# Peptides against a protein of PDB entry 8OXM, part 82

Target 1, 371 residues: chain A of PDB entry 8OXM
Amino acid sequence: FKAEFRLAGGVNLPKIIDCVGSDGKERRQLVKGRDDLRQDAVMQQVFQMCNTLLQRNTETRKRKLTICTYKVVPLSQRSGVLEWCTGTVPIGEFLVNNEDGAHKRYRPNDFSAFQCQKKMMEVQKKSFEEKYEVFMDVCQNFQPVFRYFCMEKFLDPAIWFEKRLAYTRSVATSSIVGYILGLGDRHVQNILINEQSAELVHIDLGVAFEQGKILPTPETVPFRLTRDIVDGMGITGVEGVFRRCCEKTMEVMRNSQETLLTIVEVLLYDPLFDWTMNPLKALYLQQRPEDETELHPTLNADDQECKRNLSDIDQSFNKVAERVLMRLQEKLKGVEEGTVLSVGGQVNLLIQQAIDPKNLSRLFPGWKAWV

## One batch from the design tools (peptide; aimed at target 1 F364)

Design b2_p26_5_s3 (made by RFdiffusion4, then SolubleMPNN; from b2_p26_5, 9 letters changed)
Fold by OpenDDE base, seed 2:
Structure b2_p26_5_s3 (fold): chain B 371 residues (1-371), chain A 26 residues (1-26)
Amino acid sequence: as target 1 above (371 residues)
Amino acid sequence: SELEEEAERELKELEEELREEKEEEE
C-alpha cells in the first residue's frame, strides 16, 4: 500500500488506495468502510447477466448496450476492496465540486450548489407545493452544464460524437436495467463517468428492489434522468438515441422474464444478500444534520434486541420478497399502474416520471434532483 | 439494413447537432 490515499467524492469519502501488486503493478483500490460490499458484488453479478442477455440480442449488441461492471472483493460485511475504475470521476465531482465544478465555471452567476441544497433543505418538511415552487426557482437559477464534459474531454468532433453516443446509450441501458431491478439511491456521487469511454459506472448498489420507496423520504423517480444527465446527451435530449436504446433494452428485459425472475428469486432468498431496508440504513442514507448528534455509539448493542421473534421476521421478509417478485413480474409484463403497456408506452411513462419536476421536487435534498 | 438506416439517422442528427453547437461557439 502506498502511504498516499485520495478521497473519492461523496459523504462516505471512500479511500482510494494505490496498491502495488505482487506483480509490481500499481492498482487503485477503493476501500469502502461502511457499505455492504456484498450487495455491490451480488448486483454486479446481476448486471453481468443482464449484459449477457443484451449481448445475445442483435439489436442491443449492435448498439453496444451494456452496464459497466467492476470487480468487488468483499473482505467483510462492512469492508472490501473495489477494483477502482481507473479514469472515472463522480458526476457530482465534475458538476458541483465547490472549487472547480462545471456549474461554477460555466454558470458563475447561477446559484451555487450549496445555495441550491440549502433552499431545498429549508423546504424539506414543507408541503409538496412549496417544494415544487422552490425546486422550480432552484432549477431556473441553476442551468445544466453537463454537455461540457464530453466537449472538455474529447476535442476531436468525431470522437466527441462517438463518446456522447456511448454516454447516451450507457444512461439508457443503466436506467432501464436499474428500473427493472428497482435500483435506488442514484445520487450524483453514486454515478461515475469514465473519462475515456464516457460510459457510466453505477456504484453503491445497496438500495435495490424498490427499497428506496420505503425510505422516510420515498424515491419518486424510476431512475436518474435529471437536467444535467439529459444535457450530457446533447440537443436531442431524451428523444432519438436515448428513447430507442431504452426501448431496445426494455424489449430484451421483457423477453427474458423467466430468466430474470429466476435470478432475482434466488437472490431474494440468499441469506448472504441483505437487500432489505433497515432503520439504520434508512437513517444513514437520509441523515439530517439533527440526526448526526443522536448517533450515540450504543447502537452496537441493540442489533440484538431487534431480533424480534424469528417467525415474525421470516413472515414479514417472505411477504416483502413475494411483493418484490410480483412487482418485477408486472414490470416485465409492462404492467404499470394496473395497465398493460407496450414497450414504447412503458418507456415513455418511465421517462415522463423521471423528468417530472413534481416527482423530482419530492426527493431527498441529498439526492440533488436539480443537478 | 433497418439498423444501418437508424445508425445513419442517428449520425445525421448528431452531425447537425455538432454543426449547431459549433455555430453557437463561433
Scores: peptide ipSAE 0.021, ipTM 0.599, DockQ to the pose 0.143
OpenDDE base, seeds 1, 3, 4, 5: peptide ipSAE 0.020, 0.023, 0.019, 0.017; ipTM 0.548, 0.603, 0.570, 0.533; seeds 1, 3, 4 fail the geometry check

Design b2_p26_5_s4 (made by RFdiffusion4, then SolubleMPNN; from b2_p26_5 with E1S E3L E5K E6R E14L E15R)
Fold by OpenDDE base, seed 1:
Structure b2_p26_5_s4 (fold): chain B 371 residues (1-371), chain A 26 residues (1-26)
Amino acid sequence: as target 1 above (371 residues)
Amino acid sequence: SELEKRAEEEEEELREEEEEEEEEEE
């Protein structure tokens, strides 16, 4: 074990531990809290099932449509190690690292990531119109650069093309699966890219089943499809390969409705799987950096013994679980805003919602919708 | 296996179709 801890960005400040294996290979390991590891482990099982469905369909199998999974290794009842995908980097680290981020390297005259964040934080409590205007100013002065990821990593043109394709397919699969599971917008530090495969790895799966919509600043996008995410796809952007891969993934999900509903139902009622949004988690997910100083987690574990009447909690929980299942069933039927859509119509609506600068401007500024 | 070869050939055809569609958009 090397003594160097890097904080991966995101909620629970997951500690990255570099471990040297008995084979002499360095392996990064992510150390998270118990509850996060359980959430991540459960979501990995759901992803494995989605992958099984995608592998059974010829069209999605041919396109290698998969959501990348990682192994959760429980170390103790309170801690575990995620076997980190060796050779992954957070998209946020590549794009907006303060020292060597791609935006600073390729667009040195653009706004800094800090300037963008500051501008958006200043308007956080303002009207939607003011948020939109400032977001458009930020976007104009902070141009996408994620195309340079594949160009830097893959110097051979044929390999570059294949890896850009693998990236686009990975974004499509993870976006649609993420929408079905209600993962919503993903913080840029919670999306990793594999430096060898160009595939995405989603980590920190603590917001699921559209619980992001009940945050103090509700999510307004079905998945993260920001300008840099799109720029990584190349010239076609969200058209061509991305759209087709979304449609093929959505077809498999819709055709697997009974299987998906049955599994999600079992998970929603699993007493070991806490998927519900609580006020503390909501505060933590959308805390301002300035507010982090006062919340010393007095982990007084004892004050959770507030005897909330088990009956009222159960009724509220069951009503939330039923609503989640109903909404999942709607998604799998193509029901959007009370209208039944085709796969193409549903995918188109989701893409348009995800790229709409009005929706992006309304997101929590800490999640950096301009990246 | 012959199935793996066919899967590789069909994946190559799908890549060629995706390349042709990208070239038509450039």
Scores: peptide ipSAE 0.025, ipTM 0.619, DockQ to the pose 0.145
OpenDDE base, seeds 2, 3, 4, 5: peptide ipSAE 0.024, 0.020, 0.020, 0.019; ipTM 0.615, 0.574, 0.579, 0.561

Design b2_p26_6 (made by RFdiffusion4)
Pose (drawn by RFdiffusion4):
Structure b2_p26_6 (pose): chain A 334 residues (1-279, 317-371), chain P 26 residues (1-26)
Amino acid sequence: FKAEFRLAGGVNLPKIIDCVGSDGKERRQLVKGRDDLRQDAVMQQVFQMCNTLLQRNTETRKRKLTICTYKVVPLSQRSGVLEWCTGTVPIGEFLVNNEDGAHKRYRPNDFSAFQCQKKMMEVQKKSFEEKYEVFMDVCQNFQPVFRYFCMEKFLDPAIWFEKRLAYTRSVATSSIVGYILGLGDRHVQNILINEQSAELVHIDLGVAFEQGKILPTPETVPFRLTRDIVDGMGITGVEGVFRRCCEKTMEVMRNSQETLLTIVEVLLYDPLFDWTMNPFNKVAERVLMRLQEKLKGVEEGTVLSVGGQVNLLIQQAIDPKNLSRLFPGWKAWV
Amino acid sequence: AEEEALEEKAEEIFEERMEEFEEELE
C-alpha cells in the first residue's frame, strides 16, 4: 500500500489510495467514507446486467452497444470502496477550463464561464420570465465547441469517425439507462470522457431513482442532452445514430423487464442508509413501482411505443424551458 | 419520517453544491 493519499474534494472528503499488487502495477482506489455505496453497487450490477443483455441480443451486438462499468465494493452500511477510472478526463475540465478551456480557445469573443456563472447567480432570485430570457441570451452568445474534441485527438478520419460513432452509441445507451434508473446528478464533473475510446463513463451515481425532484431545484430532464453533447454527436444531431440506438436499448429493456426487476428487487429486505429512519419499505416500493411503470411504458395508464417514448425523452431533454429551471451549477448551457 | 430524512439529505446536498458553485466564482 502507498504511504500517501489524496483528497478528491467535497463535504464528505473521499480518500484516494494507490495499491501495488503482485505484478507491480499501481491501481488506484477510492474509499468513500460516511457514504453508502450499496446503491452504487446495485447501479453497477444493473449496468453489468444491461451490458450483458445488449451483448446477448443480436440487434445490439452488431452495434457494439456497451456500458462502461467500474467495480464498487461495499464495506459497511456507511462506507465502501470503488475502482478509480484511469485514462479519462472530466468534460468540464476540457470544455470550461479557466486556463485552457475549449470555449475560450475556440471562441474568445463569446461569453466566458465566469460571466455565465455570475449571470446565473444574479438571476436565481428572479422570476421564470427573467430566467428564460437570460438563458436564451446566454445560449445565443455561447456556441457548442465539444464537436472539435475528436477533431483535436484523432487526425485519421477513419479513427475519428470510429471514435465519434462509439461516443454517440455510448451517450445513447447511458442516457437510456439513466432515464430508466432516474439518474439526475449529471453535471460536468460526474461524466468522464476517455482519451482513447471516447466513451462517456458515469462516476458519481450519488443520487438516482428520481431524487432530483427531492432537491430544492428539481431536475426537469431525464438525462444530459445539452448543446455540447448534441453538437459532438455530429451534424445529424439527435436524429440518426442516437435515436436508433435509444430505440434498440428501449426494445431490449422492454424484452428484459423481468431480468431488470429481478435485479432491482434486492431491496425490501436489506434497506440501505438514509431510508426507513426516524421511527415492504415505503420508498423502495415506490421506486420499484416507478421503475416498473417506466419499463412497461404505462405511466398513468397511457401506452407509449418505443419510438414515441424516445421522441418524448428527446423533446424533454432539448427543451430550453426545462433547461432554464435546472440548477445553475448543473451547467445547462454547457 | 422517511420523507423528512430525504429532505434533510437533499438540503445538505444543495448546500454543498451552492458552496462549490460560489467557490467557482471566487

Design b2_p26_6_s1 (made by RFdiffusion4, then SolubleMPNN; from b2_p26_6, 12 letters changed)
Fold by OpenDDE base, seed 1:
Structure b2_p26_6_s1 (fold): chain B 371 residues (1-371), chain A 26 residues (1-26)
Amino acid sequence: as target 1 above (371 residues)
Amino acid sequence: GEEEALKKRAEKIAEAMLKEFLKELE
């Protein structure tokens, strides 16, 4: 193990450790806490199941629709290493990493990522109208550049085209599967792109089952489909390949309703899978610069066994689990806002919701909806 | 018939996934 670790963001975020394997190869590894590993491992298994459903359907199999999974390797009873997909980079690192980010390289005269974040943080407590106006100003002065990922990595035009299609298919599959599982918007550091396949790998799956809607700043999008995510698809954007792959993925999910409900039901009632949102997790996910000062790491928060009366927790938990299952059933029936939609209608609604600058402007500024 | 077979298969997949998950956590 090299002694150097990088934090992939905030103080409690996964530690990226560069490890030399027994083969003498350097491998980047992600070290997470036990509970984060459990959540990620459960979600990887759900993704593997979704992949199995997608592989059984001829249309989704022919389109090679898969959600990329990663291996979780337990290191200890309290820690594990995610086998980091060798040859992946966070899309946020590619797009907005300091001076080497694609935005700075291709759009040197645009606002910096820091300027964009500052402007959006200044309006965080303001009206939706003010947030929208500032978001539109940010978007005008921060133009998408993610098209250049495939152009930099794949110099051969035929390979470039194939990899752009692989990317578009990966975004479509992960967006629809992510919507069904209620993963919501994904922070740009929690979406990795494979530098060889152009496929996305979603990490840090601690927000599931629409628990992002109960955050202090509620999620307003069904999945991350920001301007850079769309720009990576090329000239057609969300039209053509992306839309068709979303529709075919949604069709498989809806046709697998009973299977998905049964699996999610088992997971929701698994006492080892803490999917519920708690105030500390919410604060961590949406930490404001103002809140960094008061989180003294009181290291000595004793294991106060919050002997919360098992009965009241159990009833509240069961009610939340039932609501999650009901909402999952609605999604799988195509019920949106009390109306039953076709697969095409549902996918269209989700795409429109995900790309709507009014919805994007309302997201937590820390998640960088302008990227 | 097909629905019950699918349900039983889903249950077996869920149980297998949970059992694999539990083994990876041990």
Scores: peptide ipSAE 0.014, ipTM 0.407, DockQ to the pose 0.019
OpenDDE base, seeds 2, 3, 4, 5: peptide ipSAE 0.000, 0.000, 0.000, 0.000; ipTM 0.235, 0.326, 0.315, 0.266

Design b2_p26_6_s2 (made by RFdiffusion4, then SolubleMPNN; from b2_p26_6, 12 letters changed)
Fold by OpenDDE base, seed 2:
Structure b2_p26_6_s2 (fold): chain B 371 residues (1-371), chain A 26 residues (1-26)
Amino acid sequence: as target 1 above (371 residues)
Amino acid sequence: GELKALEEKAKKIYEEMLKKFLEELK
């Protein structure tokens, strides 16, 4: 270990530690201190399986549709080392979290990221109508800039075009795979972009199997398809390449129904994989400034008491696991809102749900739906 | 010690899941 560590950008300020491997190579490693890296490790395995399915299909293989994976090395139950994706940056760091964020650089007369967050926090406890109005005002005064990522990094027009396609394919694949697995908490710090490939790397995979819907502020979108995410696709937006890549990914997922159900069933009943939402996790994910005062460091002790009411918890757990499997089966059949949809119909519905400003305005302000 | 045991355990779980997945794909 080098004596110098860098803090990665993000809410949890993970420590980037340069580790010398047994091979004598320096590897950057991300030390997460609070998150259960076992959840990330398990979800990376599921993503590798999804990638295997996508590589077997000729149409998805030709399009190079893959979800980016990273090596997780769990150090403990609560800490571990992620092999840091060298040359990745959180999309939030590029867009809004740096003093020289792209919004400030390209749109200096727009609202600051802080002003947008403040406005949305002020209406957090208000009606859906009031949230929608303030969200629309924020969106009008905070225009997308993520197109500039590829323009800054790729000066050659042919390379720029290929990287924009790689980005669009990565968004499509991760969006559909993420939807099938019910992946939540897709805030701007949990999505990294590779500065060389323009592919997305999803981190912090602890909210899965639609457990984001049972948060105090429920998740209302199937995946992150916010205005900046769309702006990164360039002038075509969600039409053309993105839609076709979503459809081809969804087709492979639906045609792999039995395999995906069996995999998820094994994971749901794995006693080492805590996928269920708990109140402490919910509080951590949706922490309000009002709640910061009560989170004393005693988070270490009470893990024992939540284990005691095992019998009633086990029956509730089994019923939740069954509901997750049923909902996964519905998704893989194209059942949305009680109707069987074609692949194109299902993908269209998901895109419409993800871009709907009414759905986006209802998200927790920390998710930054205006970005 | 414990780290290596956890890595081996995670790797075993992965190898078993991958094996089952590959068997269902035959």
Scores: peptide ipSAE 0.000, ipTM 0.347, DockQ to the pose 0.018
OpenDDE base, seeds 1, 3, 4, 5: peptide ipSAE 0.000, 0.000, 0.000, 0.000; ipTM 0.352, 0.339, 0.327, 0.273; seed 1 fails the geometry check

Design b2_p26_6_s3 (made by RFdiffusion4, then SolubleMPNN; from b2_p26_6, 12 letters changed)
Fold by OpenDDE base, seed 2:
Structure b2_p26_6_s3 (fold): chain B 371 residues (1-371), chain A 26 residues (1-26)
Amino acid sequence: as target 1 above (371 residues)
Amino acid sequence: GELEALKEKAKRLYEAMLKEFLEELE
């Protein structure tokens, strides 16, 4: 380890540590000190298994359909070392989280990212109708710009086209696998883009198995397919390459039902894998800027009080685990809303759900559904 | 039964992947 560390941007101020490996190579490591990296480690293994399934199928292999993975070493229950994805940037940093974000650069007359967030926060406790109206106003005055990412990074037209396809394939693969695994909390800081490959790297995998639906503001979309995500695909948007890659990924997932169910069942009953939503985690994920001031450091209170009677927790846990497995089985059978859909029908429904402004307007404002 | 055999098989797969993952970190 070098004595010098840098702070990465982000809520948890992760430390970037340069490590010299046994091979004499310097590797950048991200040390998270507050998040349970075991969840990320377990989900990376699930992604590797999904990648293995995708590589075995000729159609998905030819399309290079993979989820980008990173190495996670859990050092403790609350700390670990992430392999820092060198040459990645959070999509939110490129789009909105800097003074020279792509929205400000390309759309200087649109609403600021702060104005959009403020407007959506003002209606957070309002009706779905009021949220929808304000979301549509925000969307009208905050036009997508993510097409410029590939245009800025890839000046050669042939390379630009290949990278745009790589991006589109990465979005498709991660969207479908993310849906199957019930990944939540897909905000613009939890999705990185590789500046060389144009592939997405999903981080902070703590919301899985549809536990985002039990948040105080439930998640209403199967994956992030917001206007900027779609804009990065270019003129065809969700049509053509994206849809076909989703269908081929879903086909492999559905044809791997027994394997996926077996894997998820083991993970759900792993005592080292805390996938359940708890009130503290829910508060952390949906904390308001106003509520940040009252989280005194006294949350060092004993892990003992969450020892509710083991028996009642175990019964509740088992019922939730059974429900997760049942819902996973439904997804893998193409059962949506009580009907059996074809792969194309299921993928179409998921795309429509993900792009529906009514669903997007209902999300927690911190998710930034207008981006 | 069949479910326990599946759980054991998935546990072995998980342990094998964890082992490969750890061996790639050394």
Scores: peptide ipSAE 0.016, ipTM 0.441, DockQ to the pose 0.022
OpenDDE base, seeds 1, 3, 4, 5: peptide ipSAE 0.007, 0.010, 0.008, 0.013; ipTM 0.374, 0.405, 0.353, 0.433; seed 4 fails the geometry check

Design b2_p26_6_s4 (made by RFdiffusion4, then SolubleMPNN; from b2_p26_6, 13 letters changed)
Fold by OpenDDE base, seed 1:
Structure b2_p26_6_s4 (fold): chain B 371 residues (1-371), chain A 26 residues (1-26)
Amino acid sequence: as target 1 above (371 residues)
Amino acid sequence: GEEEALKKKAERIAKAMEEKFLESLK
C-alpha cells in the first residue's frame, strides 16, 4: 500500500488507495466500511443475476446488455477493499473536476460547478416554482459536455461509434435494472465510466428499494438521466438505441418477475443486509457542505447493539419489506400510478420522468442534477 | 480468521442467493 490515499468524493467518502500488487503492478483500490461493502456485495450479486437473465434472452444478449459488476474483497471485519475497476473514472471527476473538468475545458464561459451548486442550494428551501426557474437558469448557463468523453478516449471514428453505443447500452441497462431495484438518482461520483469499454460501473449502492423517496429531499427521478448522461449518447439522445435497450431490458425484467421477486424477498428478509434507511444515513446522504464541519469524528460506532425491541421493530420492518415487494411486483407488472402500461409505455414514462426538468429541479442540490 | 469468516459469510449469502435464483429458473 502507498501511504497516499484520495477520497473518491462518493456519498460514503470511500478512500482510494494505490496498491502495488504481488505482480509489481500498481492498482487503485477503494476502501469502504463493512456495512457499505455488504450492501455493495449483495447488489453486485443481484446484478450478476440480472446479467444471467439478460444473457439468456436472445434480444438482450445480441445487444450485449449487461450491468457492469466489480469484485468486493473483504479485508477485515470493519473494512474491505473493493477491487477498484482499473481504468475507470467517476463521471463527476471527468465532468466537474475543479481543475480540469470537461465543463471547464469545453465551456469556460459557463457557470462553474460551484456557482451552479450555490444557486441551487440558495433555493433548496424555496418553492418548486423557484427551484425550477433557478434550475433552468443553471442549465442554460451550464451546457452538457459528456459527448467529449468518447471523443477524447477514442480517436478512431469506428471505435468511437462502437464505444458510444456501448455507453448508451450500459446506461440503458443500468437505468432499468436500477429502477427495478429502486436505486434512484445515482450521485455522479457513484457512477464510474470505464475508459476502455465506455461502460458504466455503479458503486456505493447504499440506497436501494426506493429508499431515496424517504430521504429529507425525496428523489423525484427513477434513475440518473441528466443532461450530461444523455449528451454522452450523442445526437440521438434518449431516442433510438437507448430507448430500445431500455425496452428490451424491461421486457426481460418483467418476464422474470417471479425470479426477481424471489431474489429480492430473500434480500429484504436477510438479517445481514441492512437496506433500510435510517435517519443518520439519510442525513449523511443529503448532508450540506456547511454541515461537514460539525460532524466530529466522535461517531465511534459504539457497538451499541441497539437491542431493537424485537416485537415492534419486526412489525415495522415487515410492513416496509412487504411494501417494497408490492412496489417491485407493480413495477414488474408495468403498474405505474395505478395503471398497467406496456413495456414501451412504462419505459417512455420512466424516461420522461427522468429527463423532466421539474423533477430534476426538485432533487437534492448535492446530487448535482444539472450535470 | 475474521477476514476468512466474513469471506465465508459473503460466499454463503452469495451461494444461497444463487441457489434460490437457480431454483426460480427451473
Scores: peptide ipSAE 0.033, ipTM 0.506, DockQ to the pose 0.019
OpenDDE base, seeds 2, 3, 4, 5: peptide ipSAE 0.016, 0.014, 0.017, 0.029; ipTM 0.394, 0.401, 0.375, 0.517

Design b2_p26_7 (made by RFdiffusion4)
Pose (drawn by RFdiffusion4):
Structure b2_p26_7 (pose): chain A 334 residues (1-279, 317-371), chain P 26 residues (1-26)
Amino acid sequence: FKAEFRLAGGVNLPKIIDCVGSDGKERRQLVKGRDDLRQDAVMQQVFQMCNTLLQRNTETRKRKLTICTYKVVPLSQRSGVLEWCTGTVPIGEFLVNNEDGAHKRYRPNDFSAFQCQKKMMEVQKKSFEEKYEVFMDVCQNFQPVFRYFCMEKFLDPAIWFEKRLAYTRSVATSSIVGYILGLGDRHVQNILINEQSAELVHIDLGVAFEQGKILPTPETVPFRLTRDIVDGMGITGVEGVFRRCCEKTMEVMRNSQETLLTIVEVLLYDPLFDWTMNPFNKVAERVLMRLQEKLKGVEEGTVLSVGGQVNLLIQQAIDPKNLSRLFPGWKAWV
Amino acid sequence: PAVERAQELEEELEEEKEEELEERLE
């Protein structure tokens, strides 16, 4: 074990450690004290199940739809450990870096990230109209730059297109799985982009199962489909590879709702922390019902096809009205 | 007393969540 450890930041102060194994290769681990990783363990298990189901299905096997997973080992009710992701860079560090940010490098005339943050702080005390107007003004003077990422990393057109296609597929699959699982904490620091495979990886998974509505600022989108992601998917935008991949993933999930419910039914017997406190779990049953409704496409008794559900999700995600009410720290304009 | 303590722990968790949200604004 290495004698030094680093802090990853945050109120809980997670610890980063390095271990040297028998082969001598250093491996980085993240011990997260005062937090419950049992929910993250369930998230990783369902991620692996979805990846296996996508691999089993011939339609998705050809499309090579995969979910990037990292091992999470719970150690106690209030602690655990997880595998650190190597060879990845944060999206916000690449895009909105103060020093060498992509938006500053490409578009110096556009508004800086500090100006946008100042405007968002000044407008959180305003009403809906002023928030919508400021958001539209910010979007008018802030063009997406993320499309140049592979352009700056993959000079060969074949490799560039391969990496762009893998990025698009990974974004579609992760977005579908996050909507199904109600993932809400999807700001720039929770998503890591690989420098080689260019596949997005979700690392935080801190809050899910429709927790953003509980937060003071509700989460009005099911997944992150901001202007930067759409521009980086290519000229075609959401139409094309993203829509088809979303439809395929939704079909696979409708075909495997039995396995998904079997995986998620680990609750109601060993409830995790933050629940059933302050004295057939209530919130566990509620989230199981909500997941079943999402999987069956019933909601309030209405039937919805896979294509219609995908179109509705795209419309909700790209709607500026929903993006205006989001948390300023979520970086909806980014 | 035990119930009061459980309420105090929930209040401390709510404060920590508020602090995390404040840090995101910075």

Design b2_p26_7_s1 (made by RFdiffusion4, then SolubleMPNN; from b2_p26_7, 14 letters changed)
Fold by OpenDDE base, seed 5:
Structure b2_p26_7_s1 (fold): chain B 371 residues (1-371), chain A 26 residues (1-26)
Amino acid sequence: as target 1 above (371 residues)
Amino acid sequence: DEVERLKKLLEELKKRLEKELQLMLE
């Protein structure tokens, strides 16, 4: 261990430490405190399984469709070592950093990130119609800039194009797998981008199995496909490469139904994997100070070790687990809103739901749906 | 003026290249 550490951004101020491995290689490690890293560890194993399924299929293998994974070593319920992906940055830090963010650099006459956030907070308790109108005004005066990420990092035109394809494929793969697993809380600080590969790394995987839909402000989108996410794909947007990569990923997931159901069933009944939304977690997720600068005193989540006593498999828990499995089976059959869809029809519906400004305007303001 | 014209031309060339490359990947 080196004596020096850096702080990563984020509410929990994770420490980046440099470690020398048993192989003599220096590796950056993220030490996250206060969060249950078991959820992240379990979801990384599920992503590795999904990657194995994607590598077995010829069409997804040719497209190099993969979800970026990181090693999680849980040290305790409250501490663990994450293999920090060297050369990753939160998309939020690149886009909306207060000092030097890409929106401020490329669109200096647009609304500031703070002005956008303030406008959406002012309407948080208002009607869906008022939220939609203010969201459209914010979007008109806050134009996407994420195209400049690849343009800044990759000066050679051929490399630039290949990296933008890698980005588009990474968004497609993670969006479809994230939808199948019901992954939520996809705010701009929970999605990292690799500065060398242009691939996304999803972190903080604690909202899974559609538990984001039971938050006080429910999640209304299947994945993050906001205007900056789309702008990073270039002029084709959600068409061509992105749509085809989503369809090929969905085809592999649907054809792997038995394997996915069996694994998720084991995880839902694992007493060590607490995937259920609790009221304290819901409050923590939606009372986060929107600007990480205000050190709100961490509400002492009282040390109610929710030791699920192995004996109290509450009939309520079993009913929730069964409902999650039923919904997963529906997704893998292409059942949406009571209708059986083709792979192309299902992917099209999910894209339309994710880009709908009515759905985006209803999200919690801290999700930053205008970015 | 000339720098802004060159930036605009570069953006238009990127858009054309992207369209051609999309058609090749279909």
Scores: peptide ipSAE 0.028, ipTM 0.508, DockQ to the pose 0.009
OpenDDE base, seeds 1, 2, 3, 4: peptide ipSAE 0.025, 0.022, 0.026, 0.026; ipTM 0.546, 0.547, 0.587, 0.560

